Peptides against a protein of PDB entry 2ODG. Designs and how they scored, part 80

Target 1, 89 residues: chain A of PDB entry 2ODG
Amino acid sequence: MTTSQKHRDFVAEPMGEKPVGSLAGIGEVLGKKLEERGFDKAYVVLGQFLVLKKDEDLFREWLKDTCGANAKQSRDCFGCLREWCDAFL

## One batch from the design tools (peptide; made by RFdiffusion4, then SolubleMPNN)

Design b2_p24_8_s1 (from b2_p24_8, 11 letters changed)
Fold by OpenDDE base, seed 2:
Structure b2_p24_8_s1 (fold): chain B 89 residues (1-89), chain A 24 residues (1-24)
Amino acid sequence: as target 1 above (89 residues)
Amino acid sequence: TEEEKELIKKGIEKAKELLKKEEE
């Protein structure tokens, strides 16, 4: 499997105040749904990723339940956060 | 806002519930 440019752009630098839509797998539709649930910044979703102890199945299930992410979207988002954490955490 | 805080709390609670179920 290969990563997208969006993924590479995200994992390359500190996320700071980047919007939730900057995460790989999170487009306009999912981003708006996440924002409506209070997850407006990428770091808030990172918080959930860490609360779930970086568990892939739990995080992807949470993301699906929260914003309706499909398998590819949740996989891309998980991979994005995992690799960001590997670099900066 | 207080509304946003409540939304985040609900999201956190959902995550904790998933974690609890895995540990059972």
Scores: peptide ipSAE 0.233, ipTM 0.772, DockQ to the pose 0.119
Fold by OpenDDE base, seed 4:
Order: C-alpha cells, then sequence, then structure tokens
Structure b2_p24_8_s1 (fold): chain B 89 residues (1-89), chain A 24 residues (1-24)
C-alpha cells in the first residue's frame, strides 16, 4: 500500500493546532462527526491514540464507534498517527 | 466550553472501556 499526500503532509511536521480533518482518512463527514464529539483538533485524537497505548485494533475500533469510520479510513488515520509519533514523540 | 469538555470525557471513557475489555 502507498500513502496519500495528505498522510505525508501530516507526518512531515509538528502537529500544532491542526484540525482533526487534517488527519489522513478523516474527510469532511468524519471530521464533522468527530468535532461534534469534542474532537476538533488532531492532537485530541492523538490523545486517544496514546491512551489506547498505540494499539491498532483498539484505536480503529474506537474511531469506528466514535465517528463511523470504515476500514480504510481507520487504517489511514492509524497509520498517520503512528508515523507521526515515530517521528516526533 | 464546558459542554465540549464533557463530550471529550465521554470519548475518553469509551477508550478506557476498550482497554479494560482487552485486559479481561
Amino acid sequence: as target 1 above (89 residues)
Amino acid sequence: TEEEKELIKKGIEKAKELLKKEEE
């Protein structure tokens, strides 16, 4: 599998105040749902990723339950956060 | 806002529940 430009853009620099929609796999639909649940910034979702101890299955399940992400969307989002953490955490 | 904080707390609780179930 290859990564998207969106993924590459996200993992290349500090996260800062980037909106949740900047995460790979999180489009307009999922972004709005996450924002409605209080997850408006990418770093808030990062927080959940870390609480779940970077476990792929747990995080992807959480994301699905929280915003209805499908398999590809949750995979892309997980990969995005994993690689960002490898670089900056 | 206070409402947003409560929403986030619910999200955290969900994550904690997933962790707990995995460890059971």
Scores: peptide ipSAE 0.242, ipTM 0.776, DockQ to the pose 0.120
Fold by OpenDDE base, seed 1:
Structure b2_p24_8_s1 (fold): chain B 89 residues (1-89), chain A 24 residues (1-24)
Amino acid sequence: as target 1 above (89 residues)
Amino acid sequence: TEEEKELIKKGIEKAKELLKKEEE
């Protein structure tokens, strides 16, 4: 398995005010849907990730239900947040 | 905005429901 440059860029530095679309697996379509639900910043999605106790299945299910993410998109997003937390949380 | 806050709260509740189901 390999990661995208988008993933590497996200996990390399503090999250700050990065938009939700900066998360790996979150493209323009999913990003807009998340923003419509109030999740405009990556740190808000991080919050949900933490509320779900970093559980992969729960988070990916939540993401699918919230914005329609497919298996790859939810996997990429989960991996992105997991590795970011490993480095900075 | 207040609207965004309510939307986020609903999202949080959804996550909490998933967590409860996992614990059952």
Scores: peptide ipSAE 0.233, ipTM 0.773, DockQ to the pose 0.098
Fold by OpenDDE base, seed 5:
Structure b2_p24_8_s1 (fold): chain B 89 residues (1-89), chain A 24 residues (1-24)
Amino acid sequence: as target 1 above (89 residues)
Amino acid sequence: TEEEKELIKKGIEKAKELLKKEEE
């Protein structure tokens, strides 16, 4: 499988203050829902990813429960954070 | 805001619950 340009753009540099919508798999719809739950920055979602010990199933389940992400969206978001961590954490 | 903090806390709690279930 291949990654999106959005994924590549995110994993290429420090996360900084990037909005949650910068994460692969997180579009406008999911982004708004996450923001409504207090997750306005990508690093806040990263925090949840780390709390869940980078576990794919747990994170994807959490994301689904939190914003209604489907399988592809949660997969893309997980992969984005995983590879970012591999590079910068 | 305080409201935002509470929402984030709820999100964290959900994550912790998932982790707990997996470790059981």
Scores: peptide ipSAE 0.241, ipTM 0.777, DockQ to the pose 0.118

Design b2_p24_8_s2 (from b2_p24_8, 11 letters changed)
Fold by OpenDDE base, seed 2:
Structure b2_p24_8_s2 (fold): chain B 89 residues (1-89), chain A 24 residues (1-24)
Amino acid sequence: as target 1 above (89 residues)
Amino acid sequence: SEEEKELVEEGVKKAKELLEEEKK
């Protein structure tokens, strides 16, 4: 499979205070739902990813339950965070 | 960087807090 330009843009540089919508798989609709739940920045979702010990099944289920992400959206988001961590942590 | 490390720590802290709130 191939990654999107959005994914490549995210994993190429430090995260800083990028909004949650900068994550691959997270558009405006999902981003707003995450913000309503308190996950307003990408680094907060990264925090959840790390709290779940980088477990793919746990994270993708959490994302689905939290904002209604479908399989592709949760896969893209997980892969985005995994590759960012591999590069910067 | 130091700033990036602080953001990671803050993200973990906030995520844990949000999980506790949702369990109530």
Scores: peptide ipSAE 0.592, ipTM 0.899, DockQ to the pose 0.909
Fold by OpenDDE base, seed 4:
Structure b2_p24_8_s2 (fold): chain B 89 residues (1-89), chain A 24 residues (1-24)
Amino acid sequence: as target 1 above (89 residues)
Amino acid sequence: SEEEKELVEEGVKKAKELLEEEKK
């Protein structure tokens, strides 16, 4: 498996106030849907990731249910948050 | 465990609902 530059950019530094759309796998369409549901910042999605105890299946299912993410999008987003946590948490 | 997963899922559901309610 390979990572995108978007993934590498996100995991390289503290996320601060980055918008939800900065997460790997989250494009404009998914980002807008997440924002409409109150998940406007990357750290809010991180919160859900942590509340779900970093469980991949639960997080990816949540993301699918929340914004319609497909398998690749949810995988990319999960991997992005997992690696960020490995580096900074 | 499955029991733990169900509890967490319920929490996430509630969190989502609260966020939607607060969204203008």
Scores: peptide ipSAE 0.196, ipTM 0.744, DockQ to the pose 0.064
Fold by OpenDDE base, seed 1:
Structure b2_p24_8_s2 (fold): chain B 89 residues (1-89), chain A 24 residues (1-24)
Amino acid sequence: as target 1 above (89 residues)
Amino acid sequence: SEEEKELVEEGVKKAKELLEEEKK
């Protein structure tokens, strides 16, 4: 499977305080829902990803339950965080 | 960087707090 330019842009550099909407698979709709739940920065979602021990099924289910992400959106977000961690952690 | 590591740690802390709040 291929990745988006948004994915490539995210995994290419340190995360810093990028907003949650900078994550691949997270658009304005999902981003607003995540922000309402307190997940306003990409590093907070990264925190959840790490709390779940990088488990794909657990993370994607959490994302679906938290903001209504569909299968593609949760796949893109998980892949984005996984590859970022491989590069920077 | 150290700043990036601190943000990762803060993210983990915040995520744990948010999960506990949602359980209430």
Scores: peptide ipSAE 0.596, ipTM 0.899, DockQ to the pose 0.904
Fold by OpenDDE base, seed 3:
Structure b2_p24_8_s2 (fold): chain B 89 residues (1-89), chain A 24 residues (1-24)
Amino acid sequence: as target 1 above (89 residues)
Amino acid sequence: SEEEKELVEEGVKKAKELLEEEKK
């Protein structure tokens, strides 16, 4: 599948303390909702991704339930974290 | 890097804490 420039920018470098909105598929609307739930940094969402053992269905369902992400947004976010882990973990 | 590893560990820790809070 085709990836976005936002995805490519994220997976190209260490995550550091990037805000949650830096994740592919996570715009301002979803980012604010995630921050309200305590997921204010991308590394916290990465933490959730790892807690769910990188399971795509579980993660995407969690993201949907937590911030209202649609199918494309959750797919983009999952793919972003998966490929970042492949590169840096 | 070690800094990145620390952030990953912190992220996992915080995610677990947040999930426990949501269960209450």
Scores: peptide ipSAE 0.581, ipTM 0.896, DockQ to the pose 0.909

Design b2_p24_8_s3 (from b2_p24_8, 12 letters changed)
Fold by OpenDDE base, seed 5:
Structure b2_p24_8_s3 (fold): chain B 89 residues (1-89), chain A 24 residues (1-24)
Amino acid sequence: as target 1 above (89 residues)
Amino acid sequence: SAEEQELIEEGVKKALELLKEEEE
């Protein structure tokens, strides 16, 4: 499948201090929910992604349970982090 | 009615917001 421009923008460079809302699949609503749970930066979500051993099912379920992400949002966010890690980790 | 129209407008606004979230 094709990726979004937001995905391409995120995976193109080191994430640095980018906010959580810069992740593909994470808009304003989900971003605020994640921030309320302590995930204010994209690298904090990356940390959770790595703790879960990059497992897609575990990460997507976690994201759903944490901020209410739907199937597409969790898939986009997972793919975004996976490709970023492939490039920079 | 005016009340029904307001509810419809709010519903449309919410639907568009949800679609935007999926696109990001």
Scores: peptide ipSAE 0.102, ipTM 0.507, DockQ to the pose 0.016
Fold by OpenDDE base, seed 1:
Structure b2_p24_8_s3 (fold): chain B 89 residues (1-89), chain A 24 residues (1-24)
Amino acid sequence: as target 1 above (89 residues)
Amino acid sequence: SAEEQELIEEGVKKALELLKEEEE
């Protein structure tokens, strides 16, 4: 499977202060739900990803429970953070 | 009926939102 342009744009540079909606798989609807829960920046979701020790199943379940992400959205978001970490951590 | 039409429109709107979110 190929990645989206949104994924490529995110993993290409340090995330800095990018909003949560800049993550692959996170659009307007999921982004607003995450913001309401306190996850307004991509780096806050990164923090949760790291707390869960980069475990795919745990992270994707958390994302589903937190904002209602479906299987594709959670997969895209996980892959986005995984590849960003491989490049910059 | 008008009520049925409203439910259909809500369903279509939700489906379109899901498709948009999957592409982002």
Scores: peptide ipSAE 0.100, ipTM 0.515, DockQ to the pose 0.017
Fold by OpenDDE base, seed 4:
Structure b2_p24_8_s3 (fold): chain B 89 residues (1-89), chain A 24 residues (1-24)
Amino acid sequence: as target 1 above (89 residues)
Amino acid sequence: SAEEQELIEEGVKKALELLKEEEE
């Protein structure tokens, strides 16, 4: 599958203080829901990704349950974090 | 008609879903 420009922009550099909405698959709607749950920065979601041992099924289900992400959004977000970790961890 | 209204509603639902996917 072809990745989005948003994905490419995210995985190209250190995460820093990027907002949660900078993650691929996370736009304004899901971003606001995540922020309301305490996930205001991308690195907080990264933390959850790592706590779940980078398991795709567990992470995507968590994202769905937490902010209502659909299958494509959760897939894009997971792929974004996985590739970022491959580059920087 | 009722059938036309149903088709419109289904179209709106699908359009909103696509917009959501593109936004995120």
Scores: peptide ipSAE 0.098, ipTM 0.509, DockQ to the pose 0.015
Fold by OpenDDE base, seed 3:
Structure b2_p24_8_s3 (fold): chain B 89 residues (1-89), chain A 24 residues (1-24)
Amino acid sequence: as target 1 above (89 residues)
Amino acid sequence: SAEEQELIEEGVKKALELLKEEEE
C-alpha cells in the first residue's frame, strides 16, 4: 500500500506546533478525544511514541485505548511518527 | 424480513467504517 498525502505532508517537515490532528490516521473525531486526554499537539503523541520505545504493538494498543482508533488509523499514525523520526530524530 | 433488515444494517455499518477510515 502507498502512503496518504497527509502522511507525506507530515513527514516532509519539522513537526513544530502542529495539532494532533495533523498526524496521519488522526481526524477530527480521534483528535478531539486525544485533546481531551491532554494530547493536543502532535509532539505530545510523539512523546508517548518515544516513551513506548517506538514499539508498534504497544503504541497502537495505547492509541486504541486512548481515543478508540481502529486498526488502520493506529497503523497510519504509527507509520507517520516512525518515518518522521527516521527523517528528523 | 428480519434477515433482510440485518443484512442492511451490517452493510451500513461497514460503509460507515470505511468512511471513518478515509476521514481520519
Scores: peptide ipSAE 0.094, ipTM 0.507, DockQ to the pose 0.015

Design b2_p24_8_s4 (from b2_p24_8, 13 letters changed)
Fold by OpenDDE base, seed 3:
Structure b2_p24_8_s4 (fold): chain B 89 residues (1-89), chain A 24 residues (1-24)
Amino acid sequence: as target 1 above (89 residues)
Amino acid sequence: TEEEKKLIEEGVEKAKKLLEEEKE
């Protein structure tokens, strides 16, 4: 399996205040839904990722239930946050 | 950086609050 350029761009640097749509797997549709739920920044989704103890199943199910992410989108988003944490936390 | 750490802490706190709001 390969990663997207979007994934590589995100994990290459500190996320700062990047919008939620900067996360791999999160496009315009999912991003808007996350913003409507209060998850407007990537660091807030990272917060949820950490609250869930970096558990893949819990996070991916949460993402699906929150914004309707499919299996690939949730996988991409989880992998993006996991690798970012490995690099910067 | 310290600024990045502050954002992460804020993200954790906001995520917890949002989860509680959705439960109610």
Scores: peptide ipSAE 0.562, ipTM 0.891, DockQ to the pose 0.923
Fold by OpenDDE base, seed 2:
Structure b2_p24_8_s4 (fold): chain B 89 residues (1-89), chain A 24 residues (1-24)
Amino acid sequence: as target 1 above (89 residues)
Amino acid sequence: TEEEKKLIEEGVEKAKKLLEEEKE
């Protein structure tokens, strides 16, 4: 599997207060939907990822239900957060 | 950093609250 530059940019440094749209797989459309649900920052989505105990199926299903992410988008987002955690947690 | 840890803690707490609100 290959990663995007967006993925590499995110996992390379602390996320700080980066917007939710900085996550791989999350564009403007999905980002707006997440923001409407209260997930406006990447660290809030990370919070959900950790609450779900890093479970891939649970997280990807949640993302699908919350913002309508397709399989690729949810996979990219999950992988982005997983690799970030491996580097910084 | 401590700032990053604080943000992660806040993110977890906010996610928990949002999850509970969605269940209602």
Scores: peptide ipSAE 0.561, ipTM 0.892, DockQ to the pose 0.925
Fold by OpenDDE base, seed 1:
Structure b2_p24_8_s4 (fold): chain B 89 residues (1-89), chain A 24 residues (1-24)
Amino acid sequence: as target 1 above (89 residues)
Amino acid sequence: TEEEKKLIEEGVEKAKKLLEEEKE
């Protein structure tokens, strides 16, 4: 499987205060829904990822329930955060 | 960086708070 340029751009540097839409798999539709739920920054979604102990099934189910992410979108988002953590945590 | 660490900590706390608010 291959990754997107969006994924590569995100995992290449510290995330700082990047918006939630900078995460791979999170487009404008999902981003707006996440922002409405209070997950407006990528670091808040990272926070949820860590609260769930980096568990893929738990995180992807949460993302689906929270913003309606499909399987590919949740996979891309999870992979993006996992690889970022491997590089910077 | 220390700034990045602070944001991550803030993100964890905010996520916890949001989860509590959603289930109430």
Scores: peptide ipSAE 0.563, ipTM 0.893, DockQ to the pose 0.922
Fold by OpenDDE base, seed 5:
Order: sequence, then C-alpha cells, then structure tokens
Structure b2_p24_8_s4 (fold): chain B 89 residues (1-89), chain A 24 residues (1-24)
Amino acid sequence: as target 1 above (89 residues)
Amino acid sequence: TEEEKKLIEEGVEKAKKLLEEEKE
C-alpha cells in the first residue's frame, strides 16, 4: 500500500514538538483522545513506540485500546513512526 | 540534534509514566 502525504511530511524531518495529530493515521478524533490520555505530542507517542520495542502488534493494540484506532489508523501510525525512526534514529 | 534527543528521552519517560498510571 501507498503512504499518505501526511506520512511523508512527518517522516521527512525531525518531529520536534509536533502535536500528536501530525502522525499519520491520527486525525482530530484520535488526536483528542490521545491528548486526553496524556499523549499530546508526537514525541510522546514515539516514546510509547520505543517502550514497546517497536513491536507492531503491541503498539497497534495499544493505540486501539487507548484511542480506538481502527486497523488502518494504527497501521498508518505505526508505519509513520517506524519510518521516522529508520530515518532519524 | 541534541534537542531532538532530549524530547525523545522525555517522550519515553512520559510514556512509561503514563503506562504505569493506567496499570494502577
């Protein structure tokens, strides 16, 4: 499958203090829910991604449980973080 | 950058903390 422009924009540069909604697969709805849970910045979600040792199943399940992400949203978000890490870590 | 690394470290720590809070 192809990536979105949102994905490409995110993985193209350091994330800095970008909001959580900058992550691919995370729209306004999911973003608000993540923020309510304390995941207000993309780097915090990255933190979770790293805590879970970049495990796709664990991360996607966490995202689903945390904000109700569907399969596509969690896949997009995971892929976004994975590729960002490949580029910058 | 060093600033980016600091944010990542902060993110990891915050994520750990949030996970623990949800487990409690």
Scores: peptide ipSAE 0.558, ipTM 0.891, DockQ to the pose 0.929

## One batch from the design tools (peptide; made by RFdiffusion4, then SolubleMPNN)

Design b2_p25_1_s1 (from b2_p25_1, 14 letters changed)
Fold by OpenDDE base, seed 3:
Structure b2_p25_1_s1 (fold): chain B 89 residues (1-89), chain A 25 residues (1-25)
Amino acid sequence: as target 1 above (89 residues)
Amino acid sequence: SAERERRREEALKELEELRKELEEL
């Protein structure tokens, strides 16, 4: 498995006010569902990632339950946030 | 895991409380 260009673009720079849809694994469908739940910015999802102590299983399960992410989408999103944190947190 | 489920539930409760507080502002 390789990372997407979307992943590389996200982890390369500060998060700022990037929309939730800028996260790897989060497309238009999942992005809209997350926005409806109040997760409109990538940093809000980052907050949940940190509240869950960066635990992969807990985060991926939460993402599935919150927006219906499948295994690949949740894995891509988790990896995106993990690598961003490694670089900037 | 029962422990993981408890941890998840507690984290979600905290998030819910924070959201309620923000909605009151």
Scores: peptide ipSAE 0.032, ipTM 0.531, DockQ to the pose 0.050
Fold by OpenDDE base, seed 4:
Formats: C-alpha cells, sequence, structure tokens
Structure b2_p25_1_s1 (fold): chain B 89 residues (1-89), chain A 25 residues (1-25)
C-alpha cells in the first residue's frame, strides 16, 4: 500500500515538539481525545509505542481503546512511528 | 490472548507509575 503525504512529512524529519495530530492516522477528533488523556505531543505517543516494545497488535489495540481509532487509522499511526524510528532511532 | 493482555497490562502499569512520579514533581 501507498503512504500519505502526512506520513511522508512526519517520517522525513526529527519529531521535536510536533503535536499528536501530526501523526498519520490521527485527525482532529482522535487528536483531541488523545490530548484529553495526556498524549498532547507526538513524542508522548512515541513513548507508548516504545513501552509496548513496538508491538503492532498491542499498539493498535491501545490506540483503539484510548481514542477510538479504526483499523486504518491505527495502521497508519503505527506505520508512521515505525518508519520514523527506523530513520531516527 | 491471555499473554497479549498481560503484556499490555504490564506496559500500562509502567506508564501509570511514570505518570505518578511526574505528578509528584
Amino acid sequence: as target 1 above (89 residues)
Amino acid sequence: SAERERRREEALKELEELRKELEEL
């Protein structure tokens, strides 16, 4: 499958202080729900991704439970973080 | 899967502990 421009923009550069909504698969609705749970920055979600040992099933299930992400949204978000880590960690 | 659920719960517990420590600073 192809990636979105949002994905490409995110994985192309250091994460810095980017908001959680900059992650692929995370729009305004999911972003607000994540922020309400304390995940206001992309790097906080990265932290959760790493705590879950980069496990796709665990992360995608967590994202679904936390903000109601559907299968595509969770897949896009996971892929975004995976490829960012491959480039920068 | 019971194994997957245990791993998830353990990871979430770690986050809760870190969050608690940060709130106390």
Scores: peptide ipSAE 0.028, ipTM 0.524, DockQ to the pose 0.052
Fold by OpenDDE base, seed 1:
Structure b2_p25_1_s1 (fold): chain B 89 residues (1-89), chain A 25 residues (1-25)
Amino acid sequence: as target 1 above (89 residues)
Amino acid sequence: SAERERRREEALKELEELRKELEEL
């Protein structure tokens, strides 16, 4: 599958203070739920991604349990962070 | 999977400990 423009926009530059909703797969509904759990910035979710040692299954399950992300949303978010890390870490 | 859940719980515990450390600074 091809990536979305949202994905491409995110992986193209340092994430800085971008909101959690800037992550691919994270829309307004999921974004609000993540913010309520303390994940207000994309870099906070990045932190969780790294603590989980970039494990896809662990991260996607965490995202599902935390904000109710479906399979596509969790896949898009994981891929977004993975490619960002490949470019900038 | 029990093993997967264990790994996830340990990672979340680590995050909680880091947060506590930051709050104490």
Scores: peptide ipSAE 0.037, ipTM 0.528, DockQ to the pose 0.055
Fold by OpenDDE base, seed 2:
Structure b2_p25_1_s1 (fold): chain B 89 residues (1-89), chain A 25 residues (1-25)
Amino acid sequence: as target 1 above (89 residues)
Amino acid sequence: SAERERRREEALKELEELRKELEEL
């Protein structure tokens, strides 16, 4: 599968204080829902990703349950975090 | 599966505990 430019932009550099909406698969709607749940920064979602031990099924299920992400959105977000971790952790 | 759900719940519980610890700081 191919990745988006948004994905490539995210995985290319340390995430710092990037907003949650900078994650691939997370648009304005999902971003706002995540922010309302306390996930305002990408690194907070990264924290959840790591707590779930980078498990794809667990993370994607969590994302769906938390903000209503569909299969593509959750896949894109997971892939974004996975590849970021591969580069920087 | 039941096993995946159990692991998810345990991970979320751990996250909640960590959050509580942060609130106490």
Scores: peptide ipSAE 0.026, ipTM 0.522, DockQ to the pose 0.081

Design b2_p25_1_s2 (from b2_p25_1, 9 letters changed)
Fold by OpenDDE base, seed 1:
Structure b2_p25_1_s2 (fold): chain B 89 residues (1-89), chain A 25 residues (1-25)
Amino acid sequence: as target 1 above (89 residues)
Amino acid sequence: SAEAEERRKKALEELEKLREELEAE
């Protein structure tokens, strides 16, 4: 499997103030749902990812429950944050 | 008609699937 251009763009640089919608797997619909829950920035979702100790199953389940992400969307988002952390943490 | 309503329902379901697939790209 290959990553998306969105994934590559995100993991290439510090995320700074990037919106939640810049995360791979998070489009317009999921992004708005996350923003409504207080996850308006990518770094807020990063915080949740770290609180869950980078556990894939826990994070993907959380994302599903929070914004209704499907399996591909949650996998893409998880992979995006994992690789970003590998590069910048 | 009931048949037309069912067709519209199925069409909306397919549109939702397509939206999810597009968003996940």
Scores: peptide ipSAE 0.264, ipTM 0.671, DockQ to the pose 0.020
Fold by OpenDDE base, seed 3:
Formats: C-alpha cells, structure tokens, sequence
Structure b2_p25_1_s2 (fold): chain B 89 residues (1-89), chain A 25 residues (1-25)
C-alpha cells in the first residue's frame, strides 16, 4: 500500500508545533475529536504513541476508542508516526 | 492578491484533511 502525500509531508521534517490534523489519516472530523480530548498537537499523539511503546495494536485501538478512527485511518496514523520516529528519534 | 492566495492555501489544506477521511471510508 502506498502512502499519501500528507504522510510524506509529515515524515519529511520535524513535526514541531504541527496540529493533530497534520497526521496522516486524521482529517477535520477526527482531528476535532482528538482536540476535544486534549490532543491538539501532533506531538501529543506522538506522546501517546510512545507511551504505548510504539505497539501497533495498542495504538490503533486507542485511536479508535478516542476518536472513532476506522482501520485505514488508524493504520495511516500509526504508519505516519512510526516512520517519523524512525527518521527523527 | 496575497490575501486571496492565503485563503486559497487554507482551503487546500482543509480539502486535504477531508480527502484523508473520505479515502478511509
């Protein structure tokens, strides 16, 4: 499966203060739901990703439970964070 | 104008977010 341009744009540089909606798989709807839960920045979701020890199943389950992400959205978001970490951690 | 281009930029960013969600459906 190929990545989106949104994914490529995200993993290409340090995320800094990028909003949560800059994550692949996270659009306006999911982004707003995440923001309502306190995950307003991409780095906050990164924090959760790291707390879950980068475990795919745990993270994707969390994302589903938190904002209602479907399988593709959670996969895209997970992959986005994983590849970002591979490049910058 | 610069203002029009900025509005266009923001609109495109939002469209990209929507595209990600629609693609997942």
Amino acid sequence: as target 1 above (89 residues)
Amino acid sequence: SAEAEERRKKALEELEKLREELEAE
Scores: peptide ipSAE 0.276, ipTM 0.683, DockQ to the pose 0.027
Fold by OpenDDE base, seed 4:
Structure b2_p25_1_s2 (fold): chain B 89 residues (1-89), chain A 25 residues (1-25)
Amino acid sequence: as target 1 above (89 residues)
Amino acid sequence: SAEAEERRKKALEELEKLREELEAE
């Protein structure tokens, strides 16, 4: 399996004020659901990722429960944040 | 007809799958 261009674009630079929809695996539908729950920026989801101590199972389950992400979407989003943290945190 | 309804159902399921796959890219 290879990463998407969306993943590569996200992990290449500090996320700043990027919207939640800039995360790999998060499209328009999931993005809107996350925004409705108060996760309007990528850094807010990053915060949740860190609160869960970067635990993959906990984060992916949270994402599924929060916006209905499927297995691939949650995997892609988790990998996106993990690699971003490795580079910039 | 029952056949037409089944085709509609399958088409909708396929569209949902395609939506999720596209969003995950």
Scores: peptide ipSAE 0.273, ipTM 0.677, DockQ to the pose 0.019
Fold by OpenDDE base, seed 5:
Structure b2_p25_1_s2 (fold): chain B 89 residues (1-89), chain A 25 residues (1-25)
Amino acid sequence: as target 1 above (89 residues)
Amino acid sequence: SAEAEERRKKALEELEKLREELEAE
């Protein structure tokens, strides 16, 4: 599987203050749901990713439960954060 | 009715599809 342009844009640079919607797999609908739960910035979701010790299954289940992400969306988001961490953490 | 339930099911499936398409960024 190939990555999206959104993924490539996100993993190319430090995320700084990027909104949660800049994460691959997270659009307007999921983004708003995450924001309503207090996850307004990409780095807040990164925090959750790290708290879950980068476990894919735990993170993807969390994302599904938190904002209703489907399998592809959660996979894209996980991969986005994993590769960002590989580059910058 | 079963028919009404089926129509609702189809509508929900369509809404889910539209949501996924919207999130396909």
Scores: peptide ipSAE 0.270, ipTM 0.679, DockQ to the pose 0.021

